Peptides against a protein of PDB entry 3PUK. Designs and how they scored, part 44

Target 1, 227 residues: chain A of PDB entry 3PUK
Amino acid sequence: ERGLKSVVWRKIKTAVFDDCRKEGEWKIMLLDEFTTKLLSSCCKMTDLLEEGITVIENIYKNREPVRQMKALYFISPTPKSVDCFLRDFGSKSEKKYKAAYIYFTDFCPDSLFNKIKASCSKSIRRCKEINISFIPQESQVYTLDVPDAFYYCYSPDPSNASRKEVVMEAMAEQIVTVCATLDENPGVRYKSKPLDNASKLAQLVEKKLEDYYKIDEKGLIKGKTQS

## One batch from the design tools (peptide; aimed at target 1 Y212)

Design b2_p19_3_s3 (made by RFdiffusion4, then SolubleMPNN; from b2_p19_3, 9 letters changed)
Fold by OpenDDE base, seed 1:
Structure b2_p19_3_s3 (fold): chain B 227 residues (1-227), chain A 19 residues (1-19)
Amino acid sequence: as target 1 above (227 residues)
Amino acid sequence: SEEYEKDLELYEKKKEILK
């Protein structure tokens, strides 16, 4: 299979499933709203079975303990998802699973990380951040997960200026993660829209791309690629 | 939320078919 979906799946396979795979071992996978959409966009249940996942569960739901099985948490670094995890493994609660592997779709804030560490570090076998914060749609099309982006970006209210900036930063970051996933440094193209949001976003993306590739693992500056 | 539940349900259904 070609395109962005295949690339995203390969990244997840390498960064998540291969990282915690053990021969003959099955895991329960816990997903939140974003990661459910993400996986559904780029894989099938058969693919997950091949990766050693027996059951997928909604992290937000009350679940029966399966204490003999390890759990794979593939979740966004949000307070809601983290709180649900802590309820599964918190010191005040009986553990629902044998152990946890945690993979965040983005950078986990220190506050959340420290909260996890303080509460259930003994239950965690792995905690890793992977940079996948987008949904692949087509071979060259993706959707960003930025709540209320439309509202704030197109709001004429000056009081929303600060929020608009935050939203645009988040969008730019996610676009950069797409580029990183594809191992590309594309030229940015855009259509001008009201309020000149496209131009502002383009500038943010370009800046972040430069920062990313200047400080890459090899310390090499990558040139522009055709995209 | 509704979309999420639908996606999860779809996965579960697929799993059942494979068994």
Scores: peptide ipSAE 0.008, ipTM 0.372, DockQ to the pose 0.018
OpenDDE base, seeds 2, 3, 4, 5: peptide ipSAE 0.007, 0.006, 0.000, 0.008; ipTM 0.345, 0.386, 0.341, 0.383

Design b2_p19_3_s4 (made by RFdiffusion4, then SolubleMPNN; from b2_p19_3, 10 letters changed)
Fold by OpenDDE base, seed 5:
Structure b2_p19_3_s4 (fold): chain B 227 residues (1-227), chain A 19 residues (1-19)
Amino acid sequence: as target 1 above (227 residues)
Amino acid sequence: SKELEEDIEKLEKKKKILK
């Protein structure tokens, strides 16, 4: 049993594959660095085939056009991934694929979204945000995608204080996405450290959890659960 | 997020018109 991996897979299946499923239709799926790791952690190629994916491609690579096929972009909302998408569809005469379904793993900044809308809106069949910003490792273990988290959180340099705050906020947000994926509202526990990073992070997580469940997609407030 | 949702909705409406 996959534990957390199965939950993540179920979320992806529901939010991505079921959303764009068309009977008898095959798609090319474009992945970035994060989503490659994510899918590799929770599914097999055979699973993707069952979901109508014929081939997976790296969005960062120069790919040959397959103009008769639609593309499923499962990517992070980063300038790099978005720029690669725009290269595929930015030119009207040189579209690599028939159409695009875009699923972002997290909140897409307005700047990036506007850039997409301005250049290739006609090619987009779907554009959605899903909340999966972690990689499942074990039944109850996941890895966050926060660059330089260790460096900034434990930096002895006071000049990094602002960056530390940004990193912790990003970490807290990703933890909340895990909770959302698991449909849990946990009571947060932590071990205090000399720098009180755990305490600060816990507070951020609790705050964000409260905000999430107050304004979640179902409009429901969920009581505390054990996780 | 709400703004993005609104923009997505607008995008979808535009696609319907352009079909």
Scores: peptide ipSAE 0.028, ipTM 0.588, DockQ to the pose 0.081
OpenDDE base, seeds 1, 2, 3, 4: peptide ipSAE 0.026, 0.020, 0.007, 0.008; ipTM 0.555, 0.511, 0.412, 0.370; seeds 2, 3 fail the geometry check

Design b2_p19_4 (made by RFdiffusion4)
Pose (drawn by RFdiffusion4):
Structure b2_p19_4 (pose): chain A 227 residues (1-227), chain P 19 residues (1-19)
Amino acid sequence: as target 1 above (227 residues)
Amino acid sequence: EEAEEELEELEERNKEFFS
């Protein structure tokens, strides 16, 4: 099947689980709010065992150290989600697991990355960005994770316009992970209609996905595709 | 050494993207 959640599942399995899957052994997977919704969206937690995951736990709440099991961190590049990882490795009196495998849902800000590039420890065996920042609600419908996006797009023009851009970029980069997961580099068009916001956004997506496929690393897609 | 190389490559890619 080619359901949207089937496509995403085929990405997570190959880009995350298989990428650190050691045939004979199992791991503990850690999730933040987003990745929880993402995984619950495209699979049952039963399917995880077959993928090398014996236990899934919330990265937010404190956990008991299992210093003989390797950890699979499947999280978003969020200050909260990352600060929690730094609690397990490095500063201080650490550690909590035998090894760390970090998989970011999206591009990691240099600011956050530096905070973990230091307290690195020999533990962090891997740190990848897989670029999946959306929810496969239905086999043909997707939703983003841009909190309070509607309000910050149609609010007046007061003080909280600086946040509008923050929301506009968050939508743009997040939409780009939708195209990248579908292995599509589509042409961009907007409606040029009410308030003309699709124009500003269409430009951000166009610019960002040009920069994106200048780096992909999957090498599957470059230049505009038939979409 | 392999993990350090991966981190350096990742950092370069992030700098290029956020440029």

Design b2_p19_4_s1 (made by RFdiffusion4, then SolubleMPNN; from b2_p19_4, 7 letters changed)
Fold by OpenDDE base, seed 2:
Structure b2_p19_4_s1 (fold): chain B 227 residues (1-227), chain A 19 residues (1-19)
Amino acid sequence: as target 1 above (227 residues)
Amino acid sequence: DEAEKELEELEEKRKKYYS
């Protein structure tokens, strides 16, 4: 069995690097917090060099313009990451790079997508949603990157209910990306805890799985697998 | 414009995903 890390790397290689590959061209790759962790978990710098990445930059940091080079943005579809991208290309006079290839780790919300379309459409050569929103740890172990998930999910404070829902939604989305990456539509199993969070999350995952597998990447309906 | 076409294609895919 190929380890989860290898599966993730293969997906990134195919969906990102092969998609934007141009012979003899080097790109600057911009990463955010999540994608830094993601790539660090499944590849080495040498692997990225082989894929035509000359340097990796943190999207959140102030960076010097390299106007002659194209940039590969492998980022999460968050307001923070998108805002940083928009700063790089939002002004004609202040474009940091020649062009942008954007690959989101998940579905980009309409609000963010519309901002991109309105401000920097002419700079975009590729814009894809890859649906890899998890960190592979071991062959069968992964972690979700949902900030403060523990706090909100287990908070007894009713004022956090709305935030809890957002966190649960984000977790469910990330779990679905794991299933998609593994090409599985598993049954969801969980242990009941004092808080019915596990059950709620399971329901969200199941619903999202159903939606996702209505039409797969090949336009085929996939049946539910037993796991 | 190639850039506009790329975004339009993505929009179409997105619409299909939510339909």
Scores: peptide ipSAE 0.271, ipTM 0.829, DockQ to the pose 0.460
OpenDDE base, seeds 1, 3, 4, 5: peptide ipSAE 0.257, 0.255, 0.259, 0.257; ipTM 0.825, 0.823, 0.823, 0.822

Design b2_p19_4_s2 (made by RFdiffusion4, then SolubleMPNN; from b2_p19_4, 6 letters changed)
Fold by OpenDDE base, seed 1:
Structure b2_p19_4_s2 (fold): chain B 227 residues (1-227), chain A 19 residues (1-19)
Amino acid sequence: as target 1 above (227 residues)
Amino acid sequence: EEAEKELKELEEKRKKYFS
């Protein structure tokens, strides 16, 4: 399969499942809203079973302890998801699982990272950040997970300017994660839209791509690919 | 101990990101 779904699955398999795999060991996997959608878009339950996942649980729900099993947290680096993790391991009460493997879908803010370090460090076996912040739909189509993006980007109200900027930054970041996942540095193409949002977004994407490849390639910017 | 090593490795990666 050459589609985006296959690429995303391959990345998750390598970066998450292969990274924490242990022969003969099963894990409980905890998902949040975003990662539930992400995995649902690119794999089946049978695929997860093959990767050593016995059951998937929603991190936001109250769950019964399974103290003999290790937990795989594949979650977004949000206060809500992190708080749920902290509740599982960060209190004086008994931890819900034997240990935690944490994989964030994006860069975890310092404030959240420090909270984890301060309260749950002894329970963590893996803690990694992977760059997958998009949902694959078709072979060459993906969806961004940016709430209210349409509203703020097309709002004529000047009072929404700051919020529009935040939304556009988030969109640009997610587009860059697609490029990183595909190992591509595409020429950005867009159709002009009202308020010139497409041009602004393109500039943000280009800047972020440059930053990404400068960091990863030790100063060597990958040439533009045909996308 | 293993946990501390893992977090330290991530901290080093994060440091690189901001350098």
Scores: peptide ipSAE 0.138, ipTM 0.762, DockQ to the pose 0.441
OpenDDE base, seeds 2, 3, 4, 5: peptide ipSAE 0.127, 0.130, 0.126, 0.116; ipTM 0.753, 0.756, 0.752, 0.745

Design b2_p19_4_s3 (made by RFdiffusion4, then SolubleMPNN; from b2_p19_4, 9 letters changed)
Fold by OpenDDE base, seed 5:
Structure b2_p19_4_s3 (fold): chain B 227 residues (1-227), chain A 19 residues (1-19)
Amino acid sequence: as target 1 above (227 residues)
Amino acid sequence: DKAEEELKKLEEKRKKYYS
């Protein structure tokens, strides 16, 4: 099967499921809002069963302990998701699961990472950051998950300038994850008029792409590819 | 400790990201 959905699934399979797979072992998988949408977009429950996932749980909900089973956390590096994880393992006497395999969809901020390290380190069997911060829609279409992006980017209110910068940064980061997933370094094309938003975003993407390929897992700097 | 080793590996990768 071809298309972005297939590529994303293969990436998740390799980076997450293959990484924590143990023959004959079933895991509970914890998802947040973003990863629920992500997995729903590129796989079926039957696919997850084949990968050793018996049950999918919402990380935000109160859940009964299943202390004999290990948990796979596939979550975004947000305060909300991390706090829920911390609640599951923060108390030695009240651990909900046997152990945790944590896979973040993006770079985890130091503040959140340090909280995890300080509180739950002994419960963690894996902790990795994978670069998938987008939702595949069609073969060549994806959706960025940046709240209020349109509002801030096109707001006529100059007081939103600082918020605009944050949004632009987040969008650029997610676009880079698409490129990383597709293993491409595309030439960025944009229309800068009438607003400078497209130009600014393009510059951010280009900068982040350069940084990514300089320090990627393969140590490869790729030439520009065509989209 | 295996858990500490995993976190250490991630920390090393993170350092590279900031460099």
Scores: peptide ipSAE 0.317, ipTM 0.851, DockQ to the pose 0.529
OpenDDE base, seeds 1, 2, 3, 4: peptide ipSAE 0.274, 0.281, 0.218, 0.291; ipTM 0.832, 0.837, 0.770, 0.840

Design b2_p19_4_s4 (made by RFdiffusion4, then SolubleMPNN; from b2_p19_4, 9 letters changed)
Fold by OpenDDE base, seed 2:
Structure b2_p19_4_s4 (fold): chain B 227 residues (1-227), chain A 19 residues (1-19)
Amino acid sequence: as target 1 above (227 residues)
Amino acid sequence: KKAEEELKKLEEKRKKYYS
């Protein structure tokens, strides 16, 4: 299948499930808001069962410890999700699971990564960034998960400038993940709008694309496609 | 040791990202 949903699922299967697969082992999978939407968009519960997931839990919710089972954290690299993970493993006496496999949907900021390293390193069996930060809707349609993006990007209030920059950076990262998933290095196109947001976003995307393909999974520098 | 190695690998990859 050539649909975006199929591509995303294939990527998740390869990058996450195949990576942490252990014969005869079932895992608890922890999801956040984004990854819940992501998986819901491209797979069924039966698919997850086939990949050795016994139950899905919301990382934000209070959960009972299952200390004999390993946990698969498929989460976004956000302070909220990381903090929840840290709560699960930060205390020696209150570890909720036997061990953790962590797969971030995008690049984890140094601040968050350092927190994980400092407090939970011994509990981690895998820690990877898989770069899937978009929701496939249709065969060629996807949505970005950037909360309040519209508000901040188009806010006339100068006090929102810092947040606007953060939002645009997040959007750029997600767009790059789409390109990476589709194995494309497109030229960025945009239309002029009342605000120069589109141009700024385009520049961010181009820069991040360049950085990504310098160190892609194949170790190859790919030329720009004419999409 | 295994856990530390895993994180080390990721750190190395991250360093390349910033270069």
Scores: peptide ipSAE 0.318, ipTM 0.848, DockQ to the pose 0.590
OpenDDE base, seeds 1, 3, 4, 5: peptide ipSAE 0.299, 0.218, 0.316, 0.299; ipTM 0.842, 0.768, 0.848, 0.842

Design b2_p19_5 (made by RFdiffusion4; failed a check: the pose's geometry)
Pose (drawn by RFdiffusion4):
Structure b2_p19_5 (pose): chain A 227 residues (1-227), chain P 19 residues (1-19)
Amino acid sequence: as target 1 above (227 residues)
Amino acid sequence: EEAEEELEELEERNKEYFS
């Protein structure tokens, strides 16, 4: 099947689980709020065992160290989600697991990355960005994770316009991960209608996905596709 | 050494993207 959640599942399995899957052994997977919703969206937690995951745990709440199991961190590039990782490795009195495998849902800010590039420890065996920043609500419907996006798009023009841009970019880069997961580099068009916001956004997506496929690394897609 | 190479590549990629 080619359901939207099937496509995403085929990505997670190959880009995350298979990428650190050692045939004979199992791992503990750690999730933040987003990745929880993402995985619950495209599979049952039963399917995870077959993928090398014996235990899933919340990265937020404190956990008991299992220094003989390797950890699979499947998290978003969020300050909270990352600060929690740094609690397990490096500073201080660490560690908590035998090894660390980090998979970011989206591009990691240099600011956050540096905070983990230091307290690195020989543990962090891998740090990848897989570029999946959306929810496969239905086989043909997707939703983003841009909190309070509606309000910061139609609010007046007061003080909180600086956040509007933050929301506008968050939508743009998050939409780009939708195209990248679908292995599509589509042409961009907007409606040029009420308030003309789709124009500003259409430009951000166009610019960002040009920069994106200048780096992909999957090498499957470059230049505009038939979409 | 492998992990350090991967982190350097990732850093370069982020710099090119966020430029």

Design b2_p19_5_s1 (made by RFdiffusion4, then SolubleMPNN; from b2_p19_5, 8 letters changed)
Fold by OpenDDE base, seed 5:
Structure b2_p19_5_s1 (fold): chain B 227 residues (1-227), chain A 19 residues (1-19)
Amino acid sequence: as target 1 above (227 residues)
Amino acid sequence: SEAEEELKKLEEKRKKYYK
């Protein structure tokens, strides 16, 4: 086991599987592109079986109803994943599963949350945001899942400035989730470049970390930890 | 309902997060 992978698995186990555990009950787990990669990086199918998962399904695929089983949705809060969930439970007559346990990897935007509330509220047994939006690679290495991050951040075209800001925000958010998962408040260090992307990202991370620890559930403001 | 209560709890948590 690698250090970060173990930490991530433990977080998922406690925040997701333990939260919806019922003795003797098996669930179908629905994954999207990100969570498939996430779970593949930190667990095996045998681990999921131990947590009461009988099968895993791709949320993007058309699936046959299994109406007698409850479904565990471990998904990113994206329009695509949410829309797939809505299709599973949006129609009372065409519910794919008995009930839904939803765990988002990050904060779900109000627009998507409201859609869920309006269409599928009665089918939901759990709805949580667990704030794990990174992929562990090694004991202290992780990757961010921000599409086209490199392209926009290093684009010489000034027309991409607005998109660059969006990408930076997304990257900063994911870095903060790593810190939260590791229970750390690291001192942010960077090497400045002509485009100063590293500085901008560092500032965003620091700001978000401050906000997180001020309002965390533990009510603790941690000092700087070792990087 | 139980489902409504669950969503309400999440809404309250979300409000606190952005307070």
Scores: peptide ipSAE 0.311, ipTM 0.841, DockQ to the pose 0.480
OpenDDE base, seeds 1, 2, 3, 4: peptide ipSAE 0.307, 0.304, 0.308, 0.307; ipTM 0.839, 0.844, 0.840, 0.839

Design b2_p19_5_s2 (made by RFdiffusion4, then SolubleMPNN; from b2_p19_5, 6 letters changed)
Fold by OpenDDE base, seed 2:
Structure b2_p19_5_s2 (fold): chain B 227 residues (1-227), chain A 19 residues (1-19)
Amino acid sequence: as target 1 above (227 residues)
Amino acid sequence: KEAEEELEKLEEKRKKYYS
């Protein structure tokens, strides 16, 4: 099936579930807000069961320890999600699970990565960045999960300039993940708006696309597609 | 050792990303 949802599911299955698969082993899967929406958009609970997931837990919630089971963290590389992970494994005496498989939906910032490395390295069996930070809605429609993006991007308040930049960068990253998932290196098109936000975003996307395809999964440099 | 190796591999990939 050629639908975006199918592509996303296939990516998750290959990059996450197949990567950490162990025969006869069930895992607890921890999701955050984004990955909950992501999985809900492209799979059913039965699909997750087939992949060895016994139960899904919200990473933000207080959870009872299940020390005999390994946990699959499929989370966004945000301070909130990472902090929750660190709470699960940061203390030697209070580890909630036997071990952790961590799959980030996007590039994890150095600050967060270093925190993980410093405090939880011994508990980690897998740690990967799978670059899938978008929600498929329809066959060719997707949405970005960037909170308050509209507000900050179009805010006339100059005090929001720093946040605007962060939001645009996040959007650019997510767009790149879509392109990567679809195996496309498109030329970026945008329409002129009252604000030059579209142009700035386009430039960020182009730069990030270039960086990504220099070191893609196949080790091949792909040319731009005419989309 | 296995856990450390896993993170090291990721670090290497990350370094390439910044290059």
Scores: peptide ipSAE 0.315, ipTM 0.847, DockQ to the pose 0.583
OpenDDE base, seeds 1, 3, 4, 5: peptide ipSAE 0.313, 0.307, 0.305, 0.313; ipTM 0.847, 0.845, 0.843, 0.845

Design b2_p19_5_s3 (made by RFdiffusion4, then SolubleMPNN; from b2_p19_5, 7 letters changed)
Fold by OpenDDE base, seed 2:
Structure b2_p19_5_s3 (fold): chain B 227 residues (1-227), chain A 19 residues (1-19)
Amino acid sequence: as target 1 above (227 residues)
Amino acid sequence: KEAEEELEKLEKKRKEYYK
């Protein structure tokens, strides 16, 4: 199966479900907006059941405690999602679940990571960054999920310059996760007009790709491949 | 202890990422 959806599913299965699998154990899975879209794009509910997920809950919603069950948090490393997690486990008086397995779709910022470490360390059984920050649509087609990316990248207002940089950084990171998932180090192609945003993004991607493959999980340095 | 070890492992990886 060469489809991007299959590749993404395989990655999630190995990096998340296989990693936290325990015989006979069912987990509640908590999803945020991005991971809901991600899973919906590459799997069915029946697939999740086979992986030991009994129910899926929205991390943003108020949920009743299920203290006897462990929770699998498959979430983006955003302040919103992390704050919701912290609400579930941050209170000494009432934890929502027995324990947490946390899998971030991308690198978790130090500020958020430190916050988790300081408040919820005892509740965490697994904590990993799996680097899947894109939505597979079609074969070799993916969608980046960066809020307001269009607005900030194409805004003529100079006051948005700082936000534009943040958005481009996020986009570049997501593109790198696609490459990592596909085990490719592609050459970047872009059209510079009408704005130079594409060029800047391409440079960021190239830099991040270089950094990634220098210290990848396999300890292998890969050369550039055709894209 | 197990939970702390898990986070420490991740922290170590993160530090390596910044190098």
Scores: peptide ipSAE 0.336, ipTM 0.852, DockQ to the pose 0.502
OpenDDE base, seeds 1, 3, 4, 5: peptide ipSAE 0.328, 0.326, 0.323, 0.328; ipTM 0.851, 0.849, 0.847, 0.848

Design b2_p19_5_s4 (made by RFdiffusion4, then SolubleMPNN; from b2_p19_5, 7 letters changed)
Fold by OpenDDE base, seed 2:
Structure b2_p19_5_s4 (fold): chain B 227 residues (1-227), chain A 19 residues (1-19)
Amino acid sequence: as target 1 above (227 residues)
Amino acid sequence: DKAEEELKKLEEKRKKYFS
């Protein structure tokens, strides 16, 4: 049985590194909080070196320009990460890198995508969504990166209902990425708790799985698998 | 423009996803 970590690494290798590989070229890789955790969970620095990454930088930190090098942005499609990217390339006079390869861990909202398109399209060599928004922990265990999920999902305060829905949606999206990564369309199992959160999440996952597998990456319709 | 072409490809893919 191949561990989830190896599956995730293989996906990143294929979807990101192989996609932007250029012989003899080194890139600076920009990571955010999530992708730092993601890569740390499934690879070593030596692995990244083999893929042509010379330096890893935190996208949130102030960085010195390296205008002769291309940058690989492996980031979450969040306003914070996108804004940091835009700061790197938004000004013609202060571009930090030669060009950008952008790989989002999940679907980039239209608002953010349009913002990128409007401000720094000429600097982009690649822009893809790879749909890996989970952290592999063990061979069959993963965690979701949804801030404050526990607070909002279990809050008895009705005023948090809107936030709860947003969190549930985000969780469902991440679970679907796991299924996509594992090439599975499983039935959802859950335990009912005092709160109907599990049922709601299950419904969201099932709906998103249905939508996702209408047309897969190869343009094929996939049937439901049992797992 | 290569950059615009890449973004256009992504847009097309996104449209297909929601169709």
Scores: peptide ipSAE 0.128, ipTM 0.743, DockQ to the pose 0.479
OpenDDE base, seeds 1, 3, 4, 5: peptide ipSAE 0.043, 0.038, 0.102, 0.112; ipTM 0.642, 0.629, 0.723, 0.729; seed 1 fails the geometry check

Design b2_p19_6 (made by RFdiffusion4)
Pose (drawn by RFdiffusion4):
Structure b2_p19_6 (pose): chain A 227 residues (1-227), chain P 19 residues (1-19)
Amino acid sequence: as target 1 above (227 residues)
Amino acid sequence: SLSITTSVSSEGVSGTVTT
């Protein structure tokens, strides 16, 4: 099947689980709020065992160290989600697991990355960005994770316009991960209609996905596709 | 070929993918 959640599942399995899957052994997977919703969206937790995951745990709440099991961190590039990882490895009195495998849902800010590039420890065996920043609500419908996006798009023009841009970029890069997961580099068009916001956004997506496929690393897609 | 759309509503940002 080619359901939107099937496509995403095919990505997670190959880009995450298979990428650190050691045939004979199992791992503990750690999730933040987003990745929880993402995984609950495109599979049952039963399917995870077959993928090398014996236990899933919340990265937020404190956990008991299992120093003989390797950890699979499947998280977003969020200050909270990342600060929690640094609690397990490096500073201080660490560690909590035998090894660390980090998989970011989206591009990791240099700011956050530096905070973990230091307290690195030989543990962090891998740190990848897989570029999946959306929810496959239905086989043909997707939703982003841009909190309070509606309000910061139609609010007046007061003090909180600086956040509008923050929301506008968050939508743009998050939409780009939708195209990248579908292995599409589509042409961009907007409606040029009420308030003309689709224009500003259409430009951000166009610019960002040009920079994106200048790096992909999957090498499957470059230049505009038939979409 | 594919068509990808995006919209913004009070419920959030969503979109559809059609063939």

Design b2_p19_6_s1 (made by RFdiffusion4, then SolubleMPNN; from b2_p19_6, 7 letters changed)
Fold by OpenDDE base, seed 3:
Structure b2_p19_6_s1 (fold): chain B 227 residues (1-227), chain A 19 residues (1-19)
Amino acid sequence: as target 1 above (227 residues)
Amino acid sequence: SKVITVELSEEGVSGTVTE
């Protein structure tokens, strides 16, 4: 029985590193805040070297161009991370790297995707969503990053109702990636009270799982194939 | 099959994956 960390690493190895691997080629890897935590939770630097990564860079920082090398962007589908990518390859500035492979941790909204296509399409060799939006903490423990989840879910203030819905949706989306990573449809048990939150979350997860598997079965994976 | 638990606390969102 393999622990959750091993399962996550195997998925990343298959979905990201094996997907863009070329013999004898080294890449620079760009990470954001979430993917830094994710990789730190399930691999070592030596593992990344074995996968052809020579240098790891923070996408948020100013970086020197390395125009002869291709870049692997392993990032969350957020405006902040996408904007940083656009600064590296956008039409307003010279490209920092030879080409880009982009792997999003989760579903990338069409608005962000279209923004990338409009300015950087010629530089992108691959764009893929891998559906890992959780951190494996231990062999059987995971955490989610949903800011103020406890506050909004248990707030008695009706003015927070809309934010509660947003938080519930975010949790459900991330839980679905746990299920997807395990490659099964597990039973989901919500341990927190009150029961109305548990019921709502269960409904959201169920609905999103159905959608996910429908898309997967049809092979309708959003992205760009390498030319 | 696997069972996923979810728990909310002031510390954040966490859960377990068990048989």
Scores: peptide ipSAE 0.575, ipTM 0.945, DockQ to the pose 0.619
OpenDDE base, seeds 1, 2, 4, 5: peptide ipSAE 0.579, 0.571, 0.571, 0.573; ipTM 0.946, 0.944, 0.945, 0.945; seeds 1, 2 fail the geometry check

